# Ledger of designs, part 310: peptides against a protein of PDB entry 7BDX

Target 1, 212 residues: chain A of PDB entry 7BDX
Amino acid sequence: EMGAAACTLLWGVSSSEEVVKAILGGDKALKFFSITGQTMESFVKSLDGDVQELDSDESQFVFALAGIVTNVAAIACGREFLVNSSRVLLDTILQLLGDLKPGQCTKLKVLMLMSLYNVSINLKGLKYISESPGFIPLLWWLLSDPDAEVCLHVLRLVQSVVLEPEVFSKSASEFRSSLPLQRILAMSKSRNPRLQTAAQELLEDLRTLEHN

## One batch from the design tools (peptide; made by RFdiffusion4, then SolubleMPNN)

Design b2_p28_4_s4 (from b2_p28_4, 12 letters changed)
Fold by OpenDDE base, seed 1:
Structure b2_p28_4_s4 (fold): chain B 212 residues (1-212), chain C 212 residues (1-212), chain A 28 residues (1-28)
Amino acid sequence: as target 1 above (212 residues)
Amino acid sequence: as target 1 above (212 residues)
Amino acid sequence: MKAEEELEYELYLRRDRSILLKEEAEKA
């Protein structure tokens, strides 16, 4: 209970750049982000046995942790910190997104995808995550999710890869050969206006790359 | 482990007034401070059975909570919040200070006393804590502590009562009749320069009140 | 400072906006 409350408050205040700088300027940041990944991993591993209710204190705690990572990644110095000093956490987030089944832990998936998107704003971060083993198959696995918000944030992450020629060129062949075009086309016809727009924009970006 | 790390970070960033305002401006503040007192109480109750090592994750967690309360009380809006909306937490801190034996949980005592001192800067806060049942006996109980830092912060709290005529007048008779003058005089001869100075200043303030 | 400036420049070039998450109101 108290841990979830403390992490929730820390998440709320981490929306400020000055708070992110204060978190990272302390000597406790490395330890915090080191055990954050372990805590999230332990939570995901526990889901296969006990259908933990989505509203448990443990779930709220992990959601707050994922929210903190997202807010840190929203700031330039936070992205630098994650890419330089917390790569294990990024690896953990990628692994956990792969371990979760379609429709499982939707809120956590969205938060983790938001954090990866924020990291992808940094070219070094984008290179790191996109060069991770199985990254392209992971994107397609996540696009199989029935949740529109999960799919939206996957499409945004795909777009950040596609819009960076230096990064896209390295995986362009694999990307083109495995692209779930029919699924993305279906999303472009979604009743969800945000998902519809994201899918349409991505399809336009992909067409531009085929003509170049 | 993770709870202690999160609370430690929250404690560190709460040294900023803007962070305190952000904590209190959210809708989670009431719940956080409500369960803070309960968590601290549970910790103190657990000490009589298991000699929990002072360096446990649980101890660090509770120290961080007490530190957060201290930092909140250091800010005007934080004092107002505690006195208006978190009186139960103040009652808990007073109770826990009474429950702890001389030499027991020194670091926690210091943090709790610092929080009460900060609250006492507000006249409404000073009135509230000084009118608490058994407050004067509690001060003398705490002055029996062998730790110089505990005694220092007790003397500072006593001084804040003595320097406020409106508050001191209500308890002046009880205060004068029970004052451990010999103990305070002994502290004025301490080898600890901070304790020595605090005791000397308090003795001077008390002499001024006797002549008035 | 240089790393921060470079990252701000990358944000500008991509026309991407970072996602800041405000505390979701706990469903009471």
Scores: peptide ipSAE 0.021, ipTM 0.761, DockQ to the pose 0.046
Fold by OpenDDE base, seed 4:
Order: structure tokens, then C-alpha cells, then sequence
Structure b2_p28_4_s4 (fold): chain B 212 residues (1-212), chain C 212 residues (1-212), chain A 28 residues (1-28)
């Protein structure tokens, strides 16, 4: 209980850039993010067994951790730190997103996707995650989720890839061959305005790339 | 492990006034500080049994909690919050300081004393803690500690009482009758410069009060 | 190759950064 409460508060305050700098400025940042990855991994692995009540202290704790990572990645120095010094955490997030089934742990998936999106703002981060084994299949796996919020953040991440020519060029063949175009088109007609907009923009960006 | 790490980071960032405001601005502050007290109490009660290794995750966690309380109390709005909305936590801290033996859990004692000192900056807080049952005996109990840092923070807290006429007047009789003058005099000759100075200043303040 | 700053700016223009508001953290 106390751990979840403390971590939740840390998540809340980490929305500040100054707090992110303070988190990173200490000698404990590396260890913290290492343990973060391990904790998240342990949680996801535990889901293969008994249905953890989503409202458990453990769930809240993991949500807070994912939120902290997201907020850290929202800041330039935080992205730099994650990409340079916490790659294992990024690998873990990618792995966990793959290990979760469609509809499973929606909130956690959203938070982790948000973190990856933030990392993708850093060119080095984008390169790192996009060159991860199975990255493109992972995107499509995640895009098959019934949750609109999950799909939204997948589309945003896909857009980050598409908008960077250097990154996209490396994956263009695989990307084009596996692109779930019909799924994205369906999302562009979604009643969810955010999802609709994201899908439309991505489709426009993809069209632009085909003409060049 | 993760809880202790997260809480330790929260402690570190709570040194900022803005972070304290952020902690208090949420709807979880009350619950957090309630659980804090309970957690600290559980820890201290556990010490009656097996020697918890001071370097355990539990110990670090409790230290971080006490540190957070201290940092919250260092800010005006934080003091106001604690005095108005978290009195049970203050009562818990006072109780725990009484439950610990001389030389026991020195670091925790120091942190808790620091928090009480910060609370004592608020007149309402000073009144509250000084009117707590057994407060004066508690001060002397703590002043019997062999640790110079514990004694230092006790002296600082005593000074807060002495420097407030309204508060001191209520306790003056008991204070004078139980004052461990020889102990304070010994501290004024300490090789620890901080302890020496604190004891000297307190003795000067006490002398001033006797002449009035 | 776009500089990181250019990518950041371009993404900023199209999408907000995923900074979580306190309110979102409190609902967790």
C-alpha cells in the first residue's frame, strides 16, 4: 500500500520538468529505472496466473512506474537519459507490450506506449526502438487491440517512425508489406475523435511518402 | 525494494517547495500521510523483536517517509497542512520518538526530530506538539541519547519552545523543574561544533528568561 | 536526416508530448 501511494505521488510530481531533472540528477536514477523494469516485468508475468485485480496495490504501483517513465521521457534530458543509460528499460517495455494480449492491461499498455512515443521524439531513441527485434510486428499486434486509447498511441508511435525519413527508409519495405491499411482506415472512421484524427493524419503522411 | 527506491526519490525531490505544493495539491495527500504514520509505527513496533538490519529496504523506506514529512514541514503550506489535517501523523512521530530507546534507530530519530522542529516553526504546530501528553519528559528522554545529532535536534526543538513566550509560559514550571541543566551544560562543551553552539544558544535563551 | 530538435519540433506541431497531468496520475 505505502509503496503504491508513494510511487503514485512521485508520478504526479514527475509531470514537472524540474522534478524530472531532480530525479535524474541523483545517483539513484540508474538503479531506480532498472528496478522499474524488473518490477513491471514481474507484474506482467504474474498475469499468466491468477487474475490480478486491476485495482490492486500492485497494479497501481506498476501504473505509477509507467507514468513516471512517461513523464521522464517527456523531457529532453529524460529522453537522453533513457536512451543512453536505461536501454534495458526500453527493451522491457517493448517486451511487455508484446507479452500482453489484446484487451489485457489496457491502462498499462497505454502508459507504456506513451513512454515509447516520448522516447521516439529523440532521434536516437526512435532509432533504438525501431531497430528493436520485432518492432513492426509489435506495432501491428498492438494495433489489433480493441481499446481505442491503445490504438491511438500505437498510431502516434507509428507516425513518429513515418515522419523520420532515416528511420522509415530502413523499415519501409517491411512496413509497407505488413501495414494493416484496412485497420487504419477503419480507425479513420472511428467515433473517437482523437483516434479518428490520428488515423487520418497517419494516412495522409503515408500517402505523401508514396508519392516521393 | 521498488517501494523504497520510489519513496527515496520522492524524498529527494520533496526538497523543492514546488514539489511539496504538488504533493499537497492532490486528493491523495491525506491518505498518503495517514499511511505514512501507520508504516512508521509498524516499523518501530517490529524492532521489539528481531534486529531489523538498519540497511533493509524497510528501514530505507521509513527513512524516506520521515524525510518527506520533514521536507513538507519545511514549507509554510506544508506545516499548515500537517497541523490542520495530519495531526495523527504528528502524534505518531511523538509516540515513536518515545518508544525508541537511547541509541536505537538514530537516523530515524533525527529525521523525525527534524520534522517536529519544522512543525514548531508554525505557532499552531508548536502549540500542538508542546501540549501533547508527556512532551517535556519526551524531550529529556531524547536528550539522554548518546548520539550528538539526536541531541542537537532535541536542543533545537527545545529552543523553539523557549523562544515562544505563549508556549513557554504554559510549561515553564514543569520545564524549569525537570530541565537537565547539567546535560545541556555538558553539551555546550561538546567537541561537536553544531551541538556546542545549539547548547550555548539555548543556555543563553534560558538565562534571558530567568531575568525577566 | 533531421536533427533531434527538428523532429521534436515537428512532432510538437502535430502531437502533444505525453506529459501526464496530475489529474491523470491521481485517477490511477
Amino acid sequence: as target 1 above (212 residues)
Amino acid sequence: as target 1 above (212 residues)
Amino acid sequence: MKAEEELEYELYLRRDRSILLKEEAEKA
Scores: peptide ipSAE 0.028, ipTM 0.768, DockQ to the pose 0.067; fails the geometry check
Fold by OpenDDE base, seed 2:
Structure b2_p28_4_s4 (fold): chain B 212 residues (1-212), chain C 212 residues (1-212), chain A 28 residues (1-28)
Amino acid sequence: as target 1 above (212 residues)
Amino acid sequence: as target 1 above (212 residues)
Amino acid sequence: MKAEEELEYELYLRRDRSILLKEEAEKA
């Protein structure tokens, strides 16, 4: 309980840029984010057994950790820190997104995807993530999720790749050959307006790339 | 490990006034400080058995909690919050200071005393603490600690009482009758310059009150 | 390492913007 409460407060205050700078300016940031990755991984590995109550203190704790990573990645210096000094955490997040089944730990998936999206805002972060082994298959695996919010954040991440010619060109062949076009088209007709818009925008971006 | 790391980061960033305001402005502050008191109490109660390694993750976690309370109490709105909404935590801190033996959990004692001192900066906080049952005997009990830093912060808290006529007048008789004058005099000759100065200042303040 | 200003410039040039999580995890 106490750990979850403390971590939740840290998540809340990490929405401040100055707090992120303070977190990263300390000598404990490296260790913290190392343990964060380990803790998130341990949590996901524990799911194969007991249906962890989504509302458990453990779940809340892991959600807060993912939230902290997201807020750190929302800041320029935070992205730089993650990409330079906490690559293992990014690798862990990518791995966990691959390990989780469709519909499994939806909220955590969303938070992890939000963190990756934030990292992808800078070219260095986008390059690192997109060059990760199995990244393209992972995107399509995640698009198979029944949750609209998961799919939304996947589409946003795909859009980040598509909008960067330097990144897209390296994987364009694999991307085009494996693109779940029918799935994206289905999402463009979703009743969820955010998902609908994201899918439509991505389809437009893809069309623009085909004409170039 | 992760809980201690998260709480330690929260402690670090809580040195900012804006972070304290953010902590208190959230809907989770009350619960957090309630659990904080419980956690600190549970830790102290566990000491009667195993010599908890002072460097354990549990110890670090509790130190961070005490540090957070101190930093919250350092801010005016934090003092107001503690005195109005978290009195149980203050009561717990006072109780724990009484429960701990001389030389036991020195670092935690120091942090708890620092928090009480910060609360005592405003008249409302000082009144609340000083009117607590057994407060005067507690001060003298704490002055028996072999640790100079513990004694220093006790003397500072005693000074806060002595410097407020409205507070001091209510307990002046008990205070005068139980004052460990020889102990304070011994501290005024300490080789620790901070302790020496604090004891000297308190002796001067006491002399001033005797002449009035 | 890109300077903070360079990273901010990249953000400005992109349609995409960072997501700040202001909401605390919902109380169960």
Scores: peptide ipSAE 0.021, ipTM 0.765, DockQ to the pose 0.039; fails the geometry check
Fold by OpenDDE base, seed 3:
Structure b2_p28_4_s4 (fold): chain B 212 residues (1-212), chain C 212 residues (1-212), chain A 28 residues (1-28)
Amino acid sequence: as target 1 above (212 residues)
Amino acid sequence: as target 1 above (212 residues)
Amino acid sequence: MKAEEELEYELYLRRDRSILLKEEAEKA
């Protein structure tokens, strides 16, 4: 309970750039984010055995951790820190996203995807995550999620890849060969306006790439 | 480990006034500080049984909590919050300071005393803590601590009481009758300059009150 | 400083929007 409460407060205040800078400026940052990854991994591994109530203290704790990572990645210096000093955490997030089943831990998936999207704002970050083994299959695995919010953030991340020629060129063949076009087309007709727009924009971006 | 790390980071960033305002502006603050008091109490109660390593994760966690309380109390709105909405936490801190033996948990005592001192900056806060049952005996109990830093912060808190006529007048008789004058005189000759100064100033303040 | 400025510039060029999760922390 107390750990979750403290972490939740830290998450809330980490929405400030100055707070992110303060977190990163200390010698505690490396340890914190190392343990964060391990904690998230332990939580996800525990899900295979016991139906954890989504509203448990453990769940809230992990959500707050993921939220902190997201807020850190929202800031330029935070991205620099993550991609240079906490790559293992990024690897862990990618792994956990792959380990989770469609429809499982939706809120956590959203937070992790938000963090990856924020990391992808930086070219170095985008390169790092996109060159991770199995990244493209992971995107499609995640896009199979029934949750619209998960799919939205997957599409946003896909768009981040597609819009960066230096990154897209390295994976263009695999991307084109494995693209779940019918799924994306279905999403472009979604009743969720945000999902609909994201899918439409991605389809337009992809069409532009086919003509070039 | 993770809880302690998160709480430690929260402690670090809580040195900012804006962060304190952010913590208090949320609906999570009441719950957080309620659980904080309970957590600190549980920790102190556990010390009677097992020699907790001072460097344990649990110790660090509790130190960080006490640090957060101190930083909150350093800010005007934080004092207002504590004295109006988290009085139970203040009561808990006073209780824990009484339950700890001289020389026990020095670092925690220092942090708790720092928090009380910060609260005492506000007249309402000073009134509240000074009117707590056994407050004066508690001060003398704490002043018996062999640690110079503990004694320093006790003397500072005593001075805060003495310098406020509205508060001092209510307890002046008890204060004068129970004052460990020889102990304070000994501290005024301490090799620790900060302790020496605090004791000297308090003695001067007390002398001024005897002539008035 | 330079690294931060470069990253901010990349953000601008890509027209990506970072996500801050203040409200989600309050609902949890």
Scores: peptide ipSAE 0.026, ipTM 0.770, DockQ to the pose 0.048; fails the geometry check

Design b2_p28_5_s1 (from b2_p28_5, 18 letters changed)
Fold by OpenDDE base, seed 1:
Structure b2_p28_5_s1 (fold): chain B 212 residues (1-212), chain C 212 residues (1-212), chain A 28 residues (1-28)
Amino acid sequence: as target 1 above (212 residues)
Amino acid sequence: as target 1 above (212 residues)
Amino acid sequence: MEKQEEELEYELALRRDRSRLALEEARR
């Protein structure tokens, strides 16, 4: 209980840039983000056996951790820190997104995808995550999720790759050969207006790249 | 481990007034401070049986909690919050200071005493803690501690009572009858310059009150 | 160069704000 409460408060205040700078300016930042990855990994490994209720203190704790990472990645110095000093955490987030089944731990997936999207704002971050082994298959695995919000954040991350020619050129062949076009087209007809718009924009971006 | 790391970061960033305002402006502040008191109490109750090493993750967690309370109490809105909405936490801190033996958990005692001192800056806070049952005996119990830093913070809290005529008048009879004058005089001759100065100042303040 | 950096910073800021807004919604 107390750990979840403390972590939730830290997540709340980490919405401020000044708080992110204070977290990163301390000597404890490296240790915190190292243990964060381990804690998230331990939580996901526990899900295969015990149906941990989505509302457990442990779940809330891990959600708060993922939220903190997302808030840190929303700041320029935070992205720099993650890409330079916490690559293991980024690797863990990518791994955990692959380990989770469709429909499993939706809220955590959304938070982790938001963190990766924020990291992708930095060209060095985008290069790092997109060059991760199995990144393109991972995107398609995640896009098979029944949750519209998971799919929305996957589409945003795909768009980050597509809109960066230097990154897209390296994966363009694999991307084009495996693109779940029918799935994206189905999302462009979604009743969820955010998902519909994101899928339409991505389809327009992809068409622009084929004509160039 | 992770709880201690998160709480330690929250403690570090709570040194900022803006962070304290952000903590208190959230809907989770009441729950956090309620659980804080319970967690500190559980820790102190665990000390009677198992020699918890002073450097355990649990110890560090509780130190960070006490540090957060101290930082909140350092801010005007934080004092108002504690005195109006978290009186149970103040009661817990007073109780725990009484439950700890001389020389036991020195670092926690110092943090808790600092929090009470900060609360005492508010007249309503000073009234609340000084009207607590057994407050004067508690001060003398704490002043028997062999640790110079514990004694220093006790003397500062005693001075807060002495310098407030409205509060001191209510306890003046009990205070004068039980004052460990020989102990304070011994501290005024301490080799620790901070303790020596605090004891000398308190003795001067007490002399001024006797001549008025 | 400066205008492209400002436009990139502005687009990055807009992307940040969209990501922060989504987190504030996840905190409610």
Scores: peptide ipSAE 0.020, ipTM 0.772, DockQ to the pose 0.033
Fold by OpenDDE base, seed 4:
Structure b2_p28_5_s1 (fold): chain B 212 residues (1-212), chain C 212 residues (1-212), chain A 28 residues (1-28)
Amino acid sequence: as target 1 above (212 residues)
Amino acid sequence: as target 1 above (212 residues)
Amino acid sequence: MEKQEEELEYELALRRDRSRLALEEARR
């Protein structure tokens, strides 16, 4: 209870850039983000056995942790910190996104995808995550999710890769060969306007890359 | 581990007034401070049995909680919040200060005393804590502590009472009758310059009140 | 050169605006 409450407050205040700078300026930041990854991993591993009530203190705690990471990644110095000093956390997030089944822990997936998207704003971050083993298969695994919000954030992350020629060129062959075009086309017809727009934009970006 | 780390970061960033405002502006603030009191109480109750290593995650967590309360109480809106909406937490802090033996959990006592001192800056806060049952006996109990820092913060809290005529007049008889004058005089001769100064100032304030 | 810088700034701005949207969603 108390840990989740404290972490939730920390998540809320971490929406401030100055708070992110304060978190990162401390000697405890490295330890915090290291333990964050471990805690998130332990939570995801626990899901295979017990139907952890999504409203549990543990779930809320992990959501808050993922939210903090997202807010840190939204700030330039935070992205630099994560990519330079907390790569294991990024690896853990990628791993956890792979370990979760379609429809499993949607809120956590969304937060983790948002964090990765924010990391992808930095070219160094985008390079790091896109060069992670199995990254492209992971994107397609995540895009199979029944949740429109998960799919939206996957499409946004895919767009970050597609819009960066230096990154896209390295994986263009694998990307083109494995692209779930029918799935993306189906999303472009979604009743969810955000998902529809994201899928349409990505399809346009992909068409532009085929003509160049 | 993770709870203590998150709470420690929250403590660190709560030194900012804007962060305190952000904490208090959320709908979760009331719940957080309610659980804070319960958590601190549970920790103090656990000390009678096991020598909890002062460096434990639990100890660090409780220190961080007390630190957050102190930082909240340092801000005008935070004092108002505590006195209006979190009185049970203040009552808990007073109770815990009474439950702890001299020399027991010095760091926690210091943080709790600092929080009460900050609350005492607000006249409403000072009235509330000074009208608490057994408050004057509690001050003298705390002043018996072998730790100079505990004693320093007790003297500062005593000074807050003495400097407020409206508050002091209500308890002046009890205060004068129970005043550990010899103890305060001994502190005025302390080798700790901060304790020495605080004891000297309090003795001067007390002399001024006897002549008026 | 100027158009490429404006396009790069616009792409960076779009990425920033998209990150802000992610921050607002994380506040809910």
Scores: peptide ipSAE 0.022, ipTM 0.773, DockQ to the pose 0.026
Fold by OpenDDE base, seed 3:
Structure b2_p28_5_s1 (fold): chain B 212 residues (1-212), chain C 212 residues (1-212), chain A 28 residues (1-28)
Amino acid sequence: as target 1 above (212 residues)
Amino acid sequence: as target 1 above (212 residues)
Amino acid sequence: MEKQEEELEYELALRRDRSRLALEEARR
């Protein structure tokens, strides 16, 4: 209980850039983000047996941790920190996104995808995550999720890869060969306007790349 | 481990007034401070048996909680919040200071005394804590502590009472009858310059009150 | 080198304007 409450407050205040700078300027940042990855991993591994209620203190704790990572990644110095000093955390997030089944832990998936998207704002971050083993298969695995918000954030991350020539050129063959085009086309017809727009934009970006 | 790390970061950033405002402006503040009191109480009650190492994750967690309370009380809106909405937490802090033996949990005592001192900056806060049952005996119990920092913060809190006529007038008889004058005189000769000064100032304040 | 990376990162962040939406959604 208390851990979840403290972490939730830290998540709330981490929406401030100055708070992110204060977190990262301290000597505790490395330890905090190291334990964060371990804690999230332990939580996801514990899900295989017990349907933990989404509203459990443990779930809220992990959501707050993922939220903090997302807020840190939203700031330039935070991205630099994650990409330079907390790569293991990024690897853990990618792993956990792969370990989770479609429809499982939707809120956590959304937060983790938001964090990866924010990391992808930095070219160094985008290079790092896109060069991760199984990254492209992971994107398609996640795009099979029934949740519209999960799919939306996957499409945004895919767009970040597609819009960066240095990254896309390295993955273009695998990307083109494995692209779930019918799934993306189905999303472009979604009743969710955000998902619909994201899928349409990605399809336009992909068409532009086929003509070049 | 993770709870202590998160709470430690929250403590660090709570030194900012804007962060305190952000904490208190949220809907989670009441719950957080309610659980904070319970957590500190549970920790202190657990000490009767096991000499918990001062560097344990549990100790660090509780220190961070007490630090957050202190930082909140350092800000005007934080004092208002504590005095209006978290009185039970103040009662808990007073109780815990009484439950702890001299020399026990020195760091926690210091943080709790710092929080009470900050609360005492507000006249409403000072009235509330000074009207608490056993407050004056508690001050003298704490002043028997062998730790110079504990004694320093007790003397500062005593000074806050003495310097406020509305508060001192209500407790003057009990205060005068129970004042450990020899202990305060001994502190005025301390090798610790902060403790020495605080004891000297308090003795001067007390002399001024006897002549009026 | 650091300043050029910061400027490039800032330009990339501007192109990816959607990062702010992620911060508000995380508060819910």
Scores: peptide ipSAE 0.022, ipTM 0.775, DockQ to the pose 0.036; fails the geometry check
Fold by OpenDDE base, seed 5:
Structure b2_p28_5_s1 (fold): chain B 212 residues (1-212), chain C 212 residues (1-212), chain A 28 residues (1-28)
Amino acid sequence: as target 1 above (212 residues)
Amino acid sequence: as target 1 above (212 residues)
Amino acid sequence: MEKQEEELEYELALRRDRSRLALEEARR
């Protein structure tokens, strides 16, 4: 209970850039983000049996942790910190996104995908995550999710890769060969306007890349 | 571990006024401070048997909680919040300071005393804590502590009472009859310059009040 | 470190606005 309450408050205040700087300026940041990864991993591993109530203190705690990571990654110094000093956390997020089944832990998936998207704003961050083993298969695994918000954030991350020629060129063959085009086309007809737009934009970006 | 890490970061960032405003501006502040009091009480009650290592995650967590309360009380809106909406927490802090033996949990005592001192900056806060049952006996109990920092913060809180005529007048008889003058005089000769100064200033303030 | 952060901030301004939108989504 108290841990979840404290972590939730920390999540709320971490929306401020100055708070992110204060978190990172302390000698405890490395330890915090190391334990964050371990805690998130422990939570996801616990899901294989017990219907963890989404409203549990543990779930709220892990959501707050993922929210903090997202907020840190929204700031330039936070992205630099994560990519330089907390790569294990990024690896953990990628792994956990792969371990979760379609429809499982939707809110956590969204937060983790948002964190990866924010990391992808920096070329160094985008390179790091896109060069991770199994990254392209992971994108398609996540795109199989029935949840529109999960799919939206996957498409945004895919777009970040496609829009960066230096990154896209390295994975272009695998990307083209595995692209779930029919799934993306179906999303471009979604009733969710955000998902529809994201899928349309990605299809336009892909068409532009085929002609170049 | 993770709770202590998160709470420690929250403590660090709560040194900012804007962070205190953000903590209090959320719908979760009341719950957080309610659970804070319960957690601190649980910790102090656990001390009666096991030599809790001061470096335990639990100790660090409780220190961070007390630190957050101190930082909140350092800000005008934080003092107003504590005195208006979290009186139970203030009552808990007063109770826990009474439950702890001389020399026990020195760091926690200092943080709790700092929080009470910060609350005492506002007349409403000073009135509330000074009108608490057993407040004057509690001050003398705390002043029996062998730790110079504990005694320093007790003297500062006593000074806050003495310097406010409206508050001091209500307890003046009890205060004068129970005043550990010899103890304060001994502190005025302390090798700790901060303790020495605080004791001297208090003795001067008391002399001024005897002549008026 | 600080100066490199400022220059990186200018080049990433358009991408930062997209990250802020992600922050609003994370708060919901």
Scores: peptide ipSAE 0.040, ipTM 0.796, DockQ to the pose 0.041; fails the geometry check

